# Designs tried in a protein design run: peptides against a protein of PDB entry 1MQS. Part 124

Target 1, 223 residues: chain A of PDB entry 1MQS
Amino acid sequence: ILKMLFLNKDLNNNDNITTITDDIFNQQEIIWKVLILDIKSTATISSVLRVNDLLKAGITVHSLIKQDRSPLPDVPAIYFVSPTKENIDIIVNDLKSDKYSEFYINFTSSLPRNLLEDLAQQVSITGKSDKIKQVYDQYLDFIVTEPELFSLEISNAYLTLNDPKTTEEEITGLCANIADGLFNTVLTINSIPIIRAAKGGPAEIIAEKLGTKLRDFVINTNS

## One batch from the design tools (peptide; made by RFdiffusion4, then SolubleMPNN)

Design b2_p22_1_s2 (from b2_p22_1, 11 letters changed)
Fold by OpenDDE base, seed 1:
Structure b2_p22_1_s2 (fold): chain B 223 residues (1-223), chain A 22 residues (1-22)
Amino acid sequence: as target 1 above (223 residues)
Amino acid sequence: FKVPLIEETTSAGFKYIKYSPL
């Protein structure tokens, strides 16, 4: 998240957010930016950062993407929003309106190819593609409730996994989705986890799937 | 452990960055 707020520049791996922000503040001139969020990404950001952290990261204003936002044509904007057609259309409209000076677009998860092409096409039509500085998938589809606890916010996962009426295919599918979410989380943290799970249940299935994904990733990146 | 980033370019020349394993 901090990396995103600093326009996806490499940051030193310090444990303390304050130290990171202070170090960056001392190393370079703070560029004041606008942060545009949706409801989901607001929850994600709020779970990890405080308002003071945003200020230290150079965020002067943060707003919801659906809000009627005042134009700040001389200020760069960071979008951190869900990869939806609606959000893309709003971003393009903001671009057309010269709402901000520069656009740093970050999606909370992977942008489908069709939406990427749609974004590209719309931006191309505006003639203002030069204002789009970055487009990133951040894979931040989780909520951190505590430093040692986070949630994928999958509705009724426990109930589904423990309902005797749930089919094996449904369980397998849900476990795969959970493993994908965890994998995305690991990628975001950029650290290889030690996986611990209860044996004999869905947790073991998820752990195995996640372990396989991580092993495959390590093998493929080292080859 | 560093997750590699890859840059993709659309048909219109639009730059897009994502993680490699995804």
Scores: peptide ipSAE 0.095, ipTM 0.690, DockQ to the pose 0.404; fails the geometry check
Fold by OpenDDE base, seed 3:
Structure b2_p22_1_s2 (fold): chain B 223 residues (1-223), chain A 22 residues (1-22)
Amino acid sequence: as target 1 above (223 residues)
Amino acid sequence: FKVPLIEETTSAGFKYIKYSPL
């Protein structure tokens, strides 16, 4: 997720790093940008990152894709949304209206070929394809697709992880539960997410736990 | 483990990047 927030730039020559150190925040030039989410991706972001992490990543404003958003023609936008026709149409409309300076499109899961072609066709008609800088499948829908995570009440999870009154033990316990749920979902959907997290917070705990589980699984299945 | 990036191009030359699923 953090890599996405930094416009998918290589943070280190080592692409294998699932955990981002504080040095990454210090070394990277902060580009202020808008983050556009949907309901599902909001849950994903909220479960992994603190609000302060978004700010540290240069997210000046975050909004829902369906909300009426004011034009910011000098500001780049990161879309992190579900791969749906509706979202594609909204993105294209935003492009047509020059709502942002640059468009970094990230889908929470794999965009079907038909929708990819539809996006490409619509963009070509606008003549503004140069404004679309990236189109990525992030494979980060695992949080919202996990039934067990729904049972964990993701909304409360966000509050718990961001409330300064929450104990470290409570955070650790919640992170473990999240990691377990995520692991199960990953196995079910047969898609491995790439998660990057800031050091020193619950995001790191989740990332490390999940990473360990995934590595162990891959080792055991390939043997 | 490293998950590689895959770059695809549409018929119209539109670039699309994704992580390779296992």
Scores: peptide ipSAE 0.119, ipTM 0.694, DockQ to the pose 0.336; fails the geometry check
Fold by OpenDDE base, seed 5:
Structure b2_p22_1_s2 (fold): chain B 223 residues (1-223), chain A 22 residues (1-22)
Amino acid sequence: as target 1 above (223 residues)
Amino acid sequence: FKVPLIEETTSAGFKYIKYSPL
């Protein structure tokens, strides 16, 4: 998240958030930026950062993507939003209207290829592709609740997985979604985890799916 | 272990960066 707020520059991640922001604030000229969020990403940011952290990262204004926002044509903008068609359309509209000077687009999870192509096509039509400085998948589709605990914030997951009326297909689907969220978390942590799960239940299914995703990722990135 | 960044280019030449090819 901090890396994103500093326009995806390399940061020393060995320090805590406060130390990093303090050091950068004191040692470097801050580039003032606008941060555009959606409901989901707002929860993610709020779980990790304080208002003062945003300020120290150079975020002068933070707003919801669906909210009416005043144009700041001389200020760069960071978008951190869900990978949806709706959000893409809003970003493109903001681009068309020259709402900001530069656009740094970050999606909370992987943008599907079809939506990526749609974004590219729409941006191309505007003739303002030069204002798009970055497009990233950040894989931050989770909430940090405690230093060593996080949540995917999937509603009724426990109830669904333990309800005897839930179908195998529904369980499998939910487990896949959970595995995707965990995979995103692993990528964010930038470390290969040791997976521990209870046997004989949904946790095992999730662990297997996650393991497969990780193996596939390692193979595909090393080849 | 560091997760590598992957740069992709769309058919129209649009650049996109992600951590995973998946």
Scores: peptide ipSAE 0.104, ipTM 0.695, DockQ to the pose 0.404
Fold by OpenDDE base, seed 4:
Structure b2_p22_1_s2 (fold): chain B 223 residues (1-223), chain A 22 residues (1-22)
Amino acid sequence: as target 1 above (223 residues)
Amino acid sequence: FKVPLIEETTSAGFKYIKYSPL
């Protein structure tokens, strides 16, 4: 998260948030930025960072993407939002209107290829592609509630997975979503986990899916 | 284990990076 707020520059990840922000604040000129969030990413950011941390990262204001926002044409913007068509359209509209000087786009999870192509196409049409400085998948689609504890904030997941009326398709779909979220979390932590799950239920399905994703990722990144 | 940066390019040459922030 902090790296994103510092425009994805290299940070010493071994330090705590306070140390990182203090070091950067003291050593470098702060680039003041606007942070654009959605509801989900707001929760994510709020779970990890304090308002003071945002300020130290040069975030002068933060707003919801769906809110009416005043143009700040001389200020760069960091978008940290869900990879949705709606958010893409809003970003493109903001680009068209010259709402900010530069656009640093970060998605909370992987942007589907179709949406990526859509973004690219729309940006191309605007003729303002030079204002888009970054487009990242940040893999931050989770809430950190406590050290060593996180939540994917999937509503009614437990109920759905344990309701005998839930269809196999629904279970499979939900398990896939959970596995995706866990995968993103693992990538964010930058550590290969030991996966432990109860056998004979959805947890095992999730574990298997996650394991497959991790294996595939390792294979693809080492090739 | 290190999560690498993965760069993708659209058909039109649009740069897209998959990145781990931590």
Scores: peptide ipSAE 0.106, ipTM 0.693, DockQ to the pose 0.526; fails the geometry check

Design b2_p22_1_s3 (from b2_p22_1, 14 letters changed)
Fold by OpenDDE base, seed 4:
Structure b2_p22_1_s3 (fold): chain B 223 residues (1-223), chain A 22 residues (1-22)
Amino acid sequence: as target 1 above (223 residues)
Amino acid sequence: FKVPLKQSTTSAGFPYISTSPL
């Protein structure tokens, strides 16, 4: 997230958010930016960053994508929104209206190819592709509740996994979804975890699935 | 471990950066 706020420049991941923001704030001229969020990304940002962190990152204004926003044609914008057709259309409309000087688009999860193509096509038609500085799709399908603790926000996951009435198929499906979410989280935090899980239950299944996904990913990327 | 970033250029000419393993 901090990387996004600093226009995806390389940041030392090992430093505390406060240390990173302080160091950057002290060393570099602040580039003031607008941050455009949706409901989902607002929750994500709010869980990770304080208002002061946003300010230190050069976020002068933050707004919801669906809200009426004043044009700031001399200010770069960071979009951090869900990869939906609706959000793409709004971004393109903002581009058409010259609402901001530059557009840094970050999606909260992977952008489907069809939507990427749609975005590209619409942007191409505007003739303003030069204003789109980057499109970055991150895997941020999680909420940070505390330092070193996060949630995938899967409704009733614990109840479902522990209900004796839940079928094996339902458990397997849910475990797969959880493993996918964890995998995406691992990619987002840019670190390979040491996986620890309780034995003999869904946690072990999830851990195995996640381990497989991570191994496959590492193999495929080093190849 | 650093997650590899895949960079591509879209048909519209702007860069697309993804962490997608796909």
Scores: peptide ipSAE 0.223, ipTM 0.761, DockQ to the pose 0.480
Fold by OpenDDE base, seed 5:
Structure b2_p22_1_s3 (fold): chain B 223 residues (1-223), chain A 22 residues (1-22)
Amino acid sequence: as target 1 above (223 residues)
Amino acid sequence: FKVPLKQSTTSAGFPYISTSPL
């Protein structure tokens, strides 16, 4: 998240949020930016950062993507939103209207190829592709509830996994979705975890799926 | 461990960066 707020520049990973923001605030000229969120990303940001942290990161104002926003044509914008057709259309409309000086687009999860091509096509038609500085996939499909606890916000996961009427196929599908969310979380944290799970239940299935994904990823990236 | 970034150029000429292993 902080990396995104600093336009995806390399940050030293060894410091806590406060140290990073204080060091950057004191040592570098602050580039003031607008942060555009949706409902989902607002929950993510709010769980990790305080208003003062945003200010120290150079966020002068933050707004919802669907809200009416005043144009700030001399200010760069950071979008941190879900990869949806609706959000893409709004971003393109903001581009057309010269609402901001530069556009740094960060999607909260993987952008499907069809939507990437749609974005590219619409941007090309505007003739303002030079204002799009970056499109970045941020795999932040989780909410931090406590310092040592986070949630993937999967509806009824506990009920589904513990309902005796749930089919094996449904359990397997849900476990795969959970493992995907955890995998994305691990990639975002940029640290390989030690996985611990209770044996004999869905947690073990999830742990195994996640372990496989991580191993495959490490093998493919270190080769 | 550093997550590798895949960088590509879109048809519109702006960069697309993904942390996806795919």
Scores: peptide ipSAE 0.200, ipTM 0.747, DockQ to the pose 0.473
Fold by OpenDDE base, seed 2:
Structure b2_p22_1_s3 (fold): chain B 223 residues (1-223), chain A 22 residues (1-22)
Amino acid sequence: as target 1 above (223 residues)
Amino acid sequence: FKVPLKQSTTSAGFPYISTSPL
C-alpha cells in the first residue's frame, strides 16, 4: 500500500509504517496527490493506514470513485480500485474530462486481459494516453484487522462453509476463492508461509489448494 | 522469494505492471 502511495517506487519494507513515511517525508519532495478509492479499497486502506499516514504520503484528499469529485487538473491522482468495467469507465471519463494531471491506476487484484484491452482501447480513443502513467496490478484482496490477523472479507464465508444446506460445488467454489485470496496475500507479503489448517474440513481443502498454488508459482518463477 | 513483476506496454502506450504469475 505505501509503495502505491509513492507511485510504486521501491521502498525498504523492513521499517515501521511510521518510520517509512517519516523517512520519505524527510528525504524526498512530497508530491501531493489525490487518492481515489472504492468501498473495498477504503476498507483495505483504513485497516493498514491512519489518516496521518496518508497525509505523510502526500495524499491531500481521498474520495470514492463513484462520488462526484471536483476537477483538480494540476494534481496527480492515484486510483486504488477493484478491477471492474464500471471503475474503468469512470477512470476513462475522468481522463476525458481532464479531471487530474496524471493518472496512476492501481487495481486491488488481477486485471483480466479483456478489461486491460478495454481500458487501453478507451484510453487510445481519448488521445490522452500520456496522462496514464502506470497501470499496476496488485493483490490486496484482504483487510488487516490486527498485526497478525487479516481477513479476506468474503461475505458469510463461515456460515456458508458450516451450513449443511451448502452444496459441495458451492463449498469447492468458495474454497477456491479463499485460496486465491490467500495466495494473493502471500504474494503481497512476499513471504512463503507455513500453512496450518484444521483437518477434515474446508480449511484443509483451502490449505491444499493454497499449497498447490504456491508450489506451482515457485516452480514457474525459478524455471 | 521475490515476486516477479511483469512489465508490458499496452496498445495505448502506457505501462502495465502486474504481479500476476499468469
Scores: peptide ipSAE 0.174, ipTM 0.731, DockQ to the pose 0.478
Fold by OpenDDE base, seed 3:
Structure b2_p22_1_s3 (fold): chain B 223 residues (1-223), chain A 22 residues (1-22)
Amino acid sequence: as target 1 above (223 residues)
Amino acid sequence: FKVPLKQSTTSAGFPYISTSPL
């Protein structure tokens, strides 16, 4: 998130901006920009950042993507929104209308190839592809509730996993979804965790699935 | 451990960066 707010410039391999420190804000040139969010990304940002952090990052205005927004043609914009057709269309419309000077598009999760192609096609038609400086996929499908606690916000997960009427297939499916969310979280935090789970239940299943995903990932990235 | 970033250029000519392992 912090990296996004600084236009993802510190892509340099060495400095993962993972911690909000005053030093991070002081070392970077502050560029004033607009932050465009949706409901999901608003919740995500609100969970990890303070209002003052946005200001320190140079966010002059933040608004919802579906809200009417005043044009700021001399101001760069950061979009941090869900990868949906609706959001793509709005971004393209904003591009057409010259709402902002530059467009830094960050999706809250992986952008499907079909949507990427749709975005690219629509942008190409506008002739304003030069204004799109970046499209970045983040995997922030979680909410940080405490400094050392986060949630995947899966509805009724506890009930589903503990209901004796839940089928094995439903449990397996849910465990897979949880493992995927955790995997995406690991990628986001850029750190391989030590996995700890209670034995003899769904948590163990999830831990095993996550462990497999992480091992496969490490093998594939080191090869 | 650092998660590698995949960088590509779209058909429209703007950069696409992903942390996706896929």
Scores: peptide ipSAE 0.235, ipTM 0.770, DockQ to the pose 0.503

Design b2_p22_1_s4 (from b2_p22_1, 12 letters changed)
Fold by OpenDDE base, seed 4:
Structure b2_p22_1_s4 (fold): chain B 223 residues (1-223), chain A 22 residues (1-22)
Amino acid sequence: as target 1 above (223 residues)
Amino acid sequence: FKVKLIKETLSAGFPYYRYSPL
């Protein structure tokens, strides 16, 4: 998150800025920026950073992507939002309207190729591709509740998975969402875990889905 | 397990960054 707020400048350093230290803030030139969030990413940011940390990172204002935002044409913007068509369309509209000087787009999870292509196409049509400074998949689709504990913040997950009235389709969908969140977490931690799950239930489904995602990711990256 | 950052230049001319396993 901090790397993102500093416009991902440490791209060459594999150093996981995992700790918020005053030294990190003091060593970086403060560029004043706007931070655009959605509901989910707001929760993520809030779980990790304090308001003062945002200020130290040069965030002058933060707003929700769906909210009406005043143009700040001389101010660069950091988007940290879910990889959705809706968010892409809003970003493109903001680009069209010259709402900000520069656009640093960060998705909370991997942007599907089709949406990436859509973004690229729409940006190309605007003729303002030069304002898009970067697009990142950040894989930060989780909540840090404690230094060594995270949550996917999926509402009523336990209840849904244990309710006998829940349909198989609902369970499968939820398991997929959980697996996606875990996948993002694994990528963020930069370590492949040993996956253990109870047999015969949703946990096994999640484990299988996660395993598949990890394998597919490894295969696709090595290809 | 390590991930590396991959830079892809899109047809639109802006960079896209994603992580990939090393």
Scores: peptide ipSAE 0.423, ipTM 0.876, DockQ to the pose 0.570; fails the geometry check
Fold by OpenDDE base, seed 1:
Structure b2_p22_1_s4 (fold): chain B 223 residues (1-223), chain A 22 residues (1-22)
Amino acid sequence: as target 1 above (223 residues)
Amino acid sequence: FKVKLIKETLSAGFPYYRYSPL
């Protein structure tokens, strides 16, 4: 997150800026920026950073992507939003309207290839591709509540998994969603986890799905 | 398990960055 707020620049070659220290903020000239969030990313940011941290990172204002935002054509913008068609369309509209000087786009998870191509096509049509400085997959779709505890904030996950009326398809779908969130978390932490799950339940299903995703990711990168 | 940033330049001319395992 901090790296993103500093436009994904290398902060003192420390790839592991996980702790907000005053030293981090002193390393770079403060560039004042606008931070555009959605509901999900707002929760993520709020769980990790304080308002003062945003200010120290040069965030002058932050707003929701769906809000009517005043044009700041001389101010660079950081988007940190979910990888959805809706958000892409809004970003492109903001680009068309010259709402900001530069666009640093960060998605909370991996942008599907089709949406990436859509974004690229729409941006190309505007003739303002030069204003798009970065597009990043950040894999930050989780909430940090404690130093060693995080949540995917999937509503009613426990209830759904324990409701006898829940169908197998619903359970499988939910487990897949959880595994996706965990996968993104693993990528963010940049370490291979030791997966521990209770046997004979949804946790095992999730663990297997996560393991498969991790293996596939490793295999596809090595090929 | 380490991930690396992969840079792809899109047809529109802007960079796309994603993580990939090393």
Scores: peptide ipSAE 0.427, ipTM 0.879, DockQ to the pose 0.542
Fold by OpenDDE base, seed 2:
Structure b2_p22_1_s4 (fold): chain B 223 residues (1-223), chain A 22 residues (1-22)
Amino acid sequence: as target 1 above (223 residues)
Amino acid sequence: FKVKLIKETLSAGFPYYRYSPL
């Protein structure tokens, strides 16, 4: 997260967030930026950073992507949002309107190839591709509750998966979302987990989906 | 299991960064 707030530049390898922010604050010129979030990414940021940490990272203003935001054409913007068509369209509209000087786009998880191509196409049409400084898949689609404890914060996931009224389609969709979140966690911690799941339920479905995602990721990146 | 950062330059002229297994 801090790396993202500093435009994905190399940061000092200090373990303490406070030390990192203080060291960066002392060693580098502060670039003042706007941070654009969605509801999900707001929860992620809030679980790890304090308001003072954002300020130390040069975040002057943070806003929700769906909110009406005043133009700041001389200020660079960091987007940290879910990889959705809706968010892409909003970002492109912000680009068209020259809402910010520069665009640093960070997705909370992997952007699907079709959406990446859509983003690229729309940006190319605007003629303002030079304002897009970077697009990152951050794989930060989780909440940090403790240093080694993560939550996906999927509302009522347990209740939904155990409700007999829940449809197979809803279960499959939810399991896919959970597997995506776990996949993001694996990539973030840079460690392959031993997957243990109970058989005969949603946990097994999630484990299979996660295993497939990990295998596909390895195959697609080696090709 | 280690991941590396991959940079892809898109046809639109901006960079796309993603992680890949090593």
Scores: peptide ipSAE 0.431, ipTM 0.881, DockQ to the pose 0.512
Fold by OpenDDE base, seed 5:
Structure b2_p22_1_s4 (fold): chain B 223 residues (1-223), chain A 22 residues (1-22)
Amino acid sequence: as target 1 above (223 residues)
Amino acid sequence: FKVKLIKETLSAGFPYYRYSPL
C-alpha cells in the first residue's frame, strides 16, 4: 500500500514495505497527490493506514470514485479501485475531462485481459495516453484486522455455505471468490502457502480452486 | 517463492505492471 502511495517507486530498496515507520515517510520530497478509492478499497486502506499516514505519504485529498470530484488539473491522481468496467469508464471519463495531471491506476486485484484491452482502447481514443503513467495490479483485495489476521470481507460466507437451500452454483461461485481473495493474499505475502482444508466441503473446493490459480499463475509466467 | 514485476507496454502506449512468480 505504501509503495503504491509513492507511485510504486522503490522505497529504500525494500520491495516489501510492511511496517509503517517514520523512516518511510522521511523522504526528501513529498509529491502531493489525490487518492481515489471505491468502497472496497476504502475499507482496505482504512484497515492499515491512518489519516495521518496518508498525509505523510503526500495524499492531500482522498475521495470515492463515484463521488463528484473537483478538477485538479495540476495534481497527479492515484486510483486504487476494483477492476470493474464501471471504474474503468469513470477513469477514462476523468482522463477525457483532464481532471488530473497524471494518472496512476492501481487495481485491487488482477484486471481481466478483456477489461485491460477495453481500457487501452478507450485511452487510445482519447489521445491522452501520455497522462496514464502506470497501471498496476496490486492484489490488495483483503482487509487486515490484526497483524497476523486478514479478512476477505465476504458477507455471510459461513451462513451461505452451510445453508441447505444454497444452490451448488452459488456455492461454487462463492468458493471461487474466496479463492481469488486468497490468491491475492498469497501474491501479496510473496510466499507459497501450504494449503490445508477439511475434506468433503466448501473448504476443499476453495483449496482446489486456489491450487489451480497458483499453478496457472506459475505456468503463465514460465510460458 | 518470489514474485517479479512484469512490464507490458500496451498498444495505447502506457505501461501495465503485474506480478509474476520468479
Scores: peptide ipSAE 0.428, ipTM 0.880, DockQ to the pose 0.569

